# Ledger of designs, part 310: peptides against a protein of PDB entry 4N78

Target 1, 186 residues: chain A of PDB entry 4N78
Amino acid sequence: HFQVICRLLGYQGIAVVMEELLKVVKSLLQGTILQYVKTLMEVMPKICRLPRHEYGSPGILEFFHHQLKDIVEYAELKTVCFQNLREVGNAILFCLLIEQSLSLEEVCDLLHAAPFQNILPRVHVKEGERLDAKMKRLESKYAPLHLVPLIERLGTPQQIAIAREGDLLTKERLCCGLSMFEVILT
Target 2, 155 residues: chain B of PDB entry 4N78
Amino acid sequence: MAELQMLLEEEIPGGRRALFDSYTNLERVADYCENNYIQSADKQRALEETKAYTTQSLASVAYLINTLANNVLQMLDIQASQLRRMESSINHISQTVDIHKEKVARREIGILTTNKNTSRTHKIIAPANLERPVRYIRKPIDYTILDDIGHGVKW

## One batch from the design tools (peptide; made by RFdiffusion4, then SolubleMPNN)

Design b2_p29_6_s2 (from b2_p29_6, 8 letters changed)
Fold by OpenDDE base, seed 5:
Structure b2_p29_6_s2 (fold): chain B 186 residues (1-186), chain C 155 residues (1-155), chain A 29 residues (1-29)
Amino acid sequence: as target 1 above (186 residues)
Amino acid sequence: as target 2 above (155 residues)
Amino acid sequence: SVLGLTPEQLELFEEELRDLMAELEELAK
């Protein structure tokens, strides 16, 4: 599903969706969530001391439950805060999944373009074959497919410029060194 | 352009007019030959004369048709060449526009990206300069991730 | 020329037509 979304939206569409999601997340964080956090901080006990160890685990739990009772009750009553946090979480997950799907598409594109861009596949050398000979054979096999050099030789200056720009755009994908998810996490 | 204009405005219309005139002349020649044959005491001579006029007339028409046909073919070749040039220009413009659109799209999405932390230690703070083309760090892409693609994994 | 053709071209076509007529006569033979 996410792959289809990535294909449908493209870079521009994904950018728009991500920007809107970031705005929504920002709005949620700065608005409702911040207000709830401020309110919770106001009701939070100023002094939360560790109970005496003599009370055991149940007593300690009861002690903390008592101290945090107002917070728990407030949080339970204000389910909107948790819903907003869920929405933020969903937005983050959505962004992550989109990025992953986009990365897969980009890798596929790079793989498909590789024979045309003088990128040779990793050769598994069978026992007894010389790596150099196999690489030379592959180079010779794919040499006619090198698009940019071919166009540079046969094409017009305009075609050469377009080919170079196209080659650059093909090689420079987000998956090569960029992450959207890291921006979302900051 | 001058050659095409000459073909369209002068040679082809002129050839068509010449062909039309030849048709009218052929009719006159036919009438003459018919009358000459009927009125002539020597039918054999009249027939030979008719054959000669017919041959000449057919040759003339054939020449006119050939000339006109060649001019039309030349016109079509010039037009085809012009069309090919226009197609090439349109394709170039289209590709330029597509590249531009892609660059714009990449800039837009690039604003939402940061460099992947490759090294645990050095937080390469991507310079906040929004206006600079997102320099893609070319890392060798491990294409092995695609090894699982095709073995029936329905995405 | 009855149809306004250049004399040289007309002669060429007349020759071709004569050849064609000769071929036709030979076939009718």
Scores: peptide ipSAE 0.021, ipTM 0.519, DockQ to the pose 0.005; fails the geometry check
Fold by OpenDDE base, seed 2:
Structure b2_p29_6_s2 (fold): chain B 186 residues (1-186), chain C 155 residues (1-155), chain A 29 residues (1-29)
Amino acid sequence: as target 1 above (186 residues)
Amino acid sequence: as target 2 above (155 residues)
Amino acid sequence: SVLGLTPEQLELFEEELRDLMAELEELAK
């Protein structure tokens, strides 16, 4: 599903969706959640010590639940604040999944474009073969597929410019060094 | 463009008219040959004259057809070349627009991105002294102050 | 000329037609 969404929206559509999600998250955080957090901080138990590790995860959870029982049982907090927090969580997860799907798509695009961009696959050398000879053979095999040099030789100046720009756009992808999710977490 | 215009407006129509005129003239020549053969005392000579006129007429028609055909072919070639040039121009514009749109899109998404951090996972060192749980006395908390906050953003 | 061709054009085509007729006659033998 996320892969289909990424394909349909493209970079621009994904950007718009991400921006809107960030706005929603920001609105939730700065509005309702912030007010609840401020209020909760005022009424929060002064001493919330970590229970002994001997109680295990269930015991620790029960301990904290006991300490925060009155807060957790507050109907408005449970209904509004926790729901908003869930929405924020879902938005973050959505962004993560979109980014992962986009990265996969970008990698696939790079792999498909590689033969046309003078990117050679890693060569496994079998016993008895020289690496250099195999590499030369591979280079010779893929040389006719190099699009930009071909267009530079046969194309008009305008076609050459477009080919170069297209090649650059094909090579540059977010997965090569950029993360949207890290921005969301900061 | 001048050549194409001349072909379309003058040469091809002129050639078509010439062929039409040739048809009418051929009919006259045929009538003449028939009458000449009937009236001539020397039938052999009349037949030879008919053959000569027939050959000339066929040659003339063949020439006119060939000329017209060549002009039409030339016209089509010029038009095909023009269409190819137009197609090339349209493709260039289309590609330029697509590249531009993609660049804009990438700028927009780029604002939402940062460089991937090579996070060095620091080992979390657990503190050694586990403090004993202190018995907490629960005080009733009044949460009525939150009643006004929940009605905010009507979507 | 019967159909508006130049005398030179007619002569050329007549020659071609004569050649074709000669070839046909040879084939008929």
Scores: peptide ipSAE 0.022, ipTM 0.528, DockQ to the pose 0.005
Fold by OpenDDE base, seed 3:
Structure b2_p29_6_s2 (fold): chain B 186 residues (1-186), chain C 155 residues (1-155), chain A 29 residues (1-29)
Amino acid sequence: as target 1 above (186 residues)
Amino acid sequence: as target 2 above (155 residues)
Amino acid sequence: SVLGLTPEQLELFEEELRDLMAELEELAK
C-alpha cells in the first residue's frame, strides 16, 4: 500500500503530505499534549529515583507503580490524551513507512538506470578469470547503452541539455544520503 | 511549405483532373477503335491500330497514375516530417516542464530532509551511588486542574 | 498524343510497361 502511495504522489505529493503531517503533529504536541505534560510535571514526585537492584523486578515494579499510580490512573481516565498520542504515533509511523517505501522505489530506479549511466554491476570472479578482462567485457557490453554520451553525439543541443538534466536528476536521489524521518523526529 | 502547398493546391488536384480527363478520352478512343474495326475492310489493319491505341492509352494512364501517386507520396512524406518535428517540439516542451516540476518537487521535499546520521545509542549511565531506599509516603495529588483541559470532564 | 502527354513521356512509359509485362511473363512461367 505504501509503495502505491509513493508512486501515486511522487516527490511533490509526498512533500505535501509530510508537511501536513508535521503540522498536525506539531499542533497535537503544542496543544493538549503539552498542557497535560506540563501539569503532570508539576505534580510529578520530585524523588523518582531508580530503586536498588536489590528489590528485584517485582519490587522495582511496585515502586514505580506506587509513585506513578495516581498519574497512571489519571492518564487512563483521560482518553483524549492517549488518543492524541496515538495519532502522533501513527503519523510518525506513517512517515517512516513512506520514507522506507520511497527509498525502495528510488533504489529500484537507480538500479534500472545504472546500465544507462555507466554504472557497472558488481562482478563475481570465478576461478581462472581475470577481473580486468571481465570488467572490460562488461564495459564493452554496456557502452552502447550510455545514454548521455549517445545523445551528445546524435542529439540536438536542446536534447542534450534535457538528457544531462535528466541524468543528474536520476543520479541525485534522497536514498543516497538524505532522511526525512530524522527531521520529523526533531 | 511552398512545396507542400504546391502539391496540395496544384499538383495533386491537377493530376486528379488529368486522370479524369483521360478517362473521358479513353472512352472516345474505345469508340473510335470499335467503329473503325466494324467499318474497315481490312480487319487486320484495324486490329493492329486498335492495339497501338490501346498500348498508348495504357501508357498514358500509367504515367498519370504514377505521377499522381508519387505526388501523393511526396505530400505524405512532407507531412510526416512536419508531424515528426512537431512531435519533437512537443516532447521537448513536455520534458522541460517535467524536469522543472521535478526540480520544484525535490526542493520541496528537500526541505524536509537531513543528512543520514548514524543513530548513536545513548548509554544509560547507572548512578554510581545507590542511595538507601527512602520510604515513599504517598501524598494525594489533585489532578482536577487538568479537568479544564480537553472536554472538561470532571471525574 | 492520345491523352495529352509528350511523345517522349509516352515512349518512356511504354518501355516501362513492356518491361513490366516481360517480368510478369517470366513470373508466370
Scores: peptide ipSAE 0.020, ipTM 0.517, DockQ to the pose 0.005; fails the geometry check
Fold by OpenDDE base, seed 1:
Formats: sequence, structure tokens, C-alpha cells
Structure b2_p29_6_s2 (fold): chain B 186 residues (1-186), chain C 155 residues (1-155), chain A 29 residues (1-29)
Amino acid sequence: as target 1 above (186 residues)
Amino acid sequence: as target 2 above (155 residues)
Amino acid sequence: SVLGLTPEQLELFEEELRDLMAELEELAK
């Protein structure tokens, strides 16, 4: 489903969706969640010491649960604050999944474009074959597919310009070194 | 362009007129042949003359049709070539627009990206001093201060 | 000129027809 969404939206559509999601997340964090956090900080126990390790992990958990019991049981916190946090979480997950799907699509595009952009596949040399000879054969085989040089030779100046720009756009993909998700986490 | 104009304005209309004129002339030839046959004492000679005129007339019409057809075909070829050139121009414009749109889109998404960083493993250092559990005296917390929080954000 | 063609044009046309017929005969062999 996410792959289909990526194909339908393209870069522009994805950018718009991501921007809107970031706005929503920011609004939630700076609004309702911030207010709840401030209020909770005011009512937090002044002294919350770490329990002794002797109580074990369950005992420590129970201790903290007891200290925070009234806060956890607050109905509005459960209904409003936790829902908002869940929405933030869902937005983050959505962004991650979109980026992953987009990355896969970009990799596929790069793979398909490679023969036309003078990118040769990794050659597995069988025993007894010289790597250099095999590479030369492959180069010769794929040389006619090099689109930009072909257009530079046979095309009009306008076609050459378009071909060069298209080639650049094809090579420059986000998956090569950029991450949207890391920005979301910042 | 000049050739196309000549075909459209002169050659094809001229050919059509010539063909029409040939039709009228055929009627005259037919009338002549008929009258000649009726009036001639030598029916065989009149028949041979009619055959000759008929053959000549058919050859002439065939030539006119062929010439006209070739001119029409030439006209269509020129027009097809012009359409192909127009199509090429439209495609070029379309591609230019698409590239521009893509560049804009990439700029927009680009501002939402950063370089991939290697995951840093952060070691959470547990505090060394486990302070003795202080008996927690549960005081009732008044949460009424939160009652007004959350009503304002209608999503 | 019976139908608007000059005798010279008719002769040229007849020659072209002969040439076409010859080509057709060669193709038919």
C-alpha cells in the first residue's frame, strides 16, 4: 500500500504530506502535550528516589507505579494526552514507512537506468576468465545504450539539454545519501 | 512551405479542373464518334477511329488521375511532416515543464532531508548511588487543574 | 489534344506505362 502511495504522490506529493504531518506533530507537541507535561511536572513528587536494587525489577516497577498511580489513573490523561501521543507515534511511523517505500522505488529506478547511464553491473568472474576481457565485452555490449552520449551525437541542442538534465535528475536520488526520517526525529 | 502552398492553391485545384474538363471533352468525343459512325459510309473506318479516340481518352484520364493522386499524396506527406515537427515541439515543452516541476518537488522534499548518520550507540549509565527507598507518603493530588486542558484542540 | 494533354505528354505517359509494364513482366518471371 505504501509503495502505491509513493508512486501516486511522487516527490511533490510526498513532500506535501510530510510537511503537513510535521505541522500536525509540532502542533500536538507544542500544544496539548506540552500543557499536560507542564501540569504533570508541577504535581510530580518532589522526591522520587530510585528504589533499592534489592526489590528486583518487578518491585522497582511497582514502586514507580505506586508513586505515579494517581497520575496514571487520571482519566483526562489517558483519554486525551495518550491519544495525542499515539497520533504522534502513528505520524512518525507513517513517515518511516513512506521513506522506506520511496527508497525502494528509487533503488529500482536507479537499477533500471543503470544500463543507460554507463553503470555496469558487478561482474562475477568465473575461473579461467580474465576480468579485464569480460569487462571489455560488457562495456562493448552496453555502449550503444549510453543515452546521453548518443543524444549528444545525434540530437538537437534542445534535446541534449533535456537529456543531460534528465540524466542528472535520474542519478540524484534521496536514497543515495539523504534521510527524511532522521529530520523527523530531530 | 512554399511547396505545400503551391500544391494546395495551384497544383491540386488545377488537376481537379483538368479532370473536370476531361469529362466534358469525353462527352464531345463520344458525340463526335457517334455522329461519325452514323454518317460514314465506311463503318469499319469509323469504328477504328472511335477505338483510337477511346484509347487516347482513357490514357489521358489515367494520366490526369495519376498526377492528381501523386500531388495529393505529396501534400499529405508534407502535412504529416509538419505535424510531426509540431508534436516534437510540444513534447519538448512538456518535458521541460516536467523537469521543472520535478526540480521544484525535489527542492521541497530536500529541505525535509538530512545526511544519513551512523547510529551512535549511547550507553545509558545507571546512577551508581541507589538511594534508600524513601517511604512514599501518598498525598491526594488535585487534578482539577487539568480539567481545562485538552478541550481547545478540536482536531 | 483530345483531353487536354499535349501529344508530347501522352507520349511520355505511354513510355512510363511501357516501363511499368516491363517492370511488372520482370517481377512476374
Scores: peptide ipSAE 0.021, ipTM 0.537, DockQ to the pose 0.006

Design b2_p29_6_s3 (from b2_p29_6, 12 letters changed)
Fold by OpenDDE base, seed 3:
Structure b2_p29_6_s3 (fold): chain B 186 residues (1-186), chain C 155 residues (1-155), chain A 29 residues (1-29)
Amino acid sequence: as target 1 above (186 residues)
Amino acid sequence: as target 2 above (155 residues)
Amino acid sequence: SVLGLSEEQLKLFEEELQELMARLKELAA
């Protein structure tokens, strides 16, 4: 589903969706959640020490449950604050999944474009084969497929310009070094 | 453009007219040959003349058809070339627009991106000396302060 | 000229026709 969404929206659509999600998340965090957190901080016991590890997981849970019992039982916290937190979580997960799906699509595009952009596959050298000879054979095999040089030789100046720009756009992908998710988390 | 115009306005219409005129002339030649054969005392001579006229007429028509056909083919080739040029221009514009749109889109999404940094796993250092848990005395919490934020449930 | 064609035009046509016939013979060969 996310792959289909990525294909349908493209970079522009994804950017718009991500921006809107960020706005929603920001609004939720700065609004209701912040207010609840501030209120909870005011009423929260000043001394909430971590129980000794000797109590084990059940004892620790019971300790926190006892200390936070009144907070947990607050109906508005459960209904409104937790719902908003769930929405924020869902938005974050959505962004993560979109980024992952987009990255996969970009990688596929790069792989498909590689033969046309003078990117040679990694060669497995069998015993007795010279790496250099095999590389030369591959270079010779793919040389006719190099699109930009081909167009530079046969194309008009306008076509050459378009080909170069297209080649650059093909090479420069987000997956090569950029992350959207890190921005969302900040 | 001048050549195409000449073909469309002069050569092809002229060829069509010539072909039409040739039809009329062929009819006249046929009538002449028929009458000549009937009226001539020397039937063999009349027949040879008819053969000669027929051959000449056929050759002339064939020439006219060939010329017209070549002109039409030339016209079509010129038009096809023009269409190809137009197609190329349209494609170029389309590609330029697409590249521009892609650049804009990438700029927009780029604003939402940062360089992939290897997230250093922050070692959560647990403090070594867990002080004795102070007995927590539960104080009643007044949640009325939250009434302005939520549905205002007065407990 | 029976159909209004000049003798020169007719001769040119005959030459073209002969050339075409020669090409056809070469192909059938």
Scores: peptide ipSAE 0.018, ipTM 0.535, DockQ to the pose 0.006
Fold by OpenDDE base, seed 4:
Structure b2_p29_6_s3 (fold): chain B 186 residues (1-186), chain C 155 residues (1-155), chain A 29 residues (1-29)
Amino acid sequence: as target 1 above (186 residues)
Amino acid sequence: as target 2 above (155 residues)
Amino acid sequence: SVLGLSEEQLKLFEEELQELMARLKELAA
């Protein structure tokens, strides 16, 4: 599904969606979640002394449970705040999945374009075959497919420019070193 | 352009008119030959004259048709060439627009991206709003990294 | 043949026509 979405939206569509998601996340974080956090801070006991380690983990938990009883029982926290957090989580997950799907698509595009861009596939050399010889054969085989050099030789200046730009666009993909997800997390 | 205009406005219409006139003349020649044959005491001579006129007339028509046909073909060739040029221009524009759109799209999405920090510590670095130029790390795309991604993850 | 010409005569006419056409082409060249 995400692959289809990526194909349908393209870079521009994905960008728009991501921007909107970021806005939504920001709104949720700065709005409702922040308000809840503020409210919680107001309700939090001012003096929550760390229970003495002597009480052990269960005792400490009980202590905190007792101290935070009112907070835990705050029904609105369970409903609205957690829902908003869930929405944020879903948005993040969505962004991650979109990025992954986009990366896969980009990889596929790169692979398909490779023969035309003087990128030779990795050849599995069987035992006894010279890697160099195979590579030379492959180079010779794919040499006629090198689009940019071909156009540079036969094309008009305008065509050459377009070909170069197209080649550049084909080569420069997000998957080569860019992450959207990292930005979303920041 | 001048040649095409001449073909369209003068030569082809002129050729058509000439052909039409030739047809009319052929009819007259035929009538003349028929009458001459009937009235002539020397039927053999009349027949030879008829033959000569017929041959001449047909040759003239054939010439006119050939000339007209060649002019039409020439016209079509010129038009085809013009269409090809137009198509090329349109394609160029279209490609330019597409490239531009793609660049814009990539810039837009690029703003939403950061360089993959190879450093293990994902410090949530506050996105400095700096229009960081999409540093296309022109690093030679080691496509070898792609070999591992393509196989497994059916999402 | 509209003029009732024999097939042979028609053939002769065609040959003459071809010759005339050839001459016309030579003159036009």
Scores: peptide ipSAE 0.017, ipTM 0.533, DockQ to the pose 0.005
Fold by OpenDDE base, seed 5:
Structure b2_p29_6_s3 (fold): chain B 186 residues (1-186), chain C 155 residues (1-155), chain A 29 residues (1-29)
Amino acid sequence: as target 1 above (186 residues)
Amino acid sequence: as target 2 above (155 residues)
Amino acid sequence: SVLGLSEEQLKLFEEELQELMARLKELAA
C-alpha cells in the first residue's frame, strides 16, 4: 500500500503530505499536548519518593497509583491526550513507512539504471575464474549501454545536456544519503 | 522551405495543369486520328499515323504523371522531415519541462531531508543552510536488498 | 485524390483512354 502511495504521489506529492503531517504534528504538540503536559505538571505531586522496598512490587505500584490517582483519573488525559499522542505516533509511523517504501522504489530505479550508467553488478567469482577477466567481460558487455557517453558522441548539445541532467537526477536519490525520518524525529 | 514552396505553388499545380491540358488534347488527337482515318485513301498509312500519335500521347501522359508523382513524393518527404523536426523539438521541450518539474519536486522534498548519520556518535547536525542544494551523499547502495525482489512476492 | 486529381477526374481519364483504345482496336481490325 505504501509503495503504491509513493508511486502515485511522487516526490512532490510526498513532500506535500509530509509537510502537512509535520504541521499537524506541530499543532498537536504545541497545542493540546503541551496544554495537557502543563496541566499534568501542575497536578503532579511535588515530591514523589520511592516507597520502601518492603511493600514489594504490588505495593509500590499501589503507592504510585495513589500518588498519581488524580492524573490517572483525569478523563481528558485518557481521551484527548492519548488520542493526540496516538495521532502523532501514527503520523511518525506513516512517515517512516513512506520513507522506507520510497527508498525501496529508489533502489529499484537505481538498479534498473545501473547498466546504463557504467555501474557493474557485483559478480560472484566461480572457482577458477579470474575476477579481472570476468569484470572485463562484463564491462565489455555493458559498454554499449552507457547512455551518456553514447549521447555525448552522437547527440546534439541540447540532448547531451538533458542526458547529463537526467543521469544526475537518476543517480542522486534520497536513499543514497538522505533521510526524512531523521528530520521528523527532530 | 523554398523548395517546398516551389513544389506547392509552382511545380505541382503546373504539373496538374499540364496533365489536364494533355487530357483535353488526347480527345482532340483521337478525333483527328479518327477523321484522318476515315478521310484517308490509304487506310494503312492512316492507321500507322494513328498508332504513332497514340504512342506519343501515351508517352507524354506517362511522363507528366511520373513527373507529377515524383514532385508529390518529394513534397511529402519534405513535409515528413519537417514533422520529424517538429517532433524532435517538442520532445526536447517536453524533456526539459519534465526535468524542471523533477528538480522542483526534489527541492521540495529535499527540504524535508537531512543527511543520514554515518556514525552512531555524530550528533545530527542540522544542515545550517536550508537553501543549499541538497548535496546527495553518494553512498554505495547495497543492491542485495533487492535479491528478494522478484521471487514472486506480490506487492 | 491521386496526384491532386479527383477520383472522378481520374475515372474520366481512364474512360477516355479506354475509349480511345477501343476505337483504335476497331480501326485496326
Scores: peptide ipSAE 0.015, ipTM 0.539, DockQ to the pose 0.005
Fold by OpenDDE base, seed 2:
Structure b2_p29_6_s3 (fold): chain B 186 residues (1-186), chain C 155 residues (1-155), chain A 29 residues (1-29)
Amino acid sequence: as target 1 above (186 residues)
Amino acid sequence: as target 2 above (155 residues)
Amino acid sequence: SVLGLSEEQLKLFEEELQELMARLKELAA
């Protein structure tokens, strides 16, 4: 589903969706959640010591649940604040999944474009074959597929310019060094 | 452009008219040959003359058709070339627009991106000192302060 | 000229036609 969304929206559509999600998250955090957090901080037990590790995970959880029982049972907190937190969580997860899906799509595009851009796969050398000979054979095999050099030789100046720009756009992908999710976390 | 115009306005119409006129003339020649054959005492000579006129007429028509056909073909070639040029221009514009749109889109999404931090896996150091559980006396907390939060009532 | 062709052009076509006729006669013979 996320792959389909990424394909349908493209970079621009994804950007718009991400921006809107960030706005929603910001609004939730700065509005309702912040107010609840401030109030909760005021009423929070001053000393909540970590229980002994001997109680195990269930015991620790029960301990904290007991300490925060009155807070957790507050109807408004449960209905509004926790729901908003869930929404924020879902939004973050959505952004993560979109980014992952986009990265996969970009990698696929790069792989498909590689033969046309003088990007050769790493040659697995079998025992007894010279690496250099295999590389030369591969280079020779894929040389006719190099699009930009071909267009530079046969194309008009305008075609060459377009081909170069297209090649650059094909090579430059977010997955190569950029992360949207890291921005969301900051 | 001038050549195409000449073909369209002068050469091809002129050729068509010439061909039409030739048809009319052929009919006249045929009538003449028929009458000449009937009236001539020397039928063999009249037949030979008819053959000569027929050959000349056919040759003339063939020439006119060939000339007209060549002019039409030339016209079509010129038009095809013009269409190809137009197509090329449209393609260039389309590609330029697509590239531009993609660049804009990438700028927009780029604003939402940062460089991937090679996060050095900082070892989470577990705090060493297990502190003793302190018995806390629970005081009832008044949550009425939160009653005004969420209902959009501008106070 | 019977149909607006130059005499020279007509002669050329007549020669070509005669050659074609000769070839046809040879094939029929």
Scores: peptide ipSAE 0.020, ipTM 0.537, DockQ to the pose 0.005

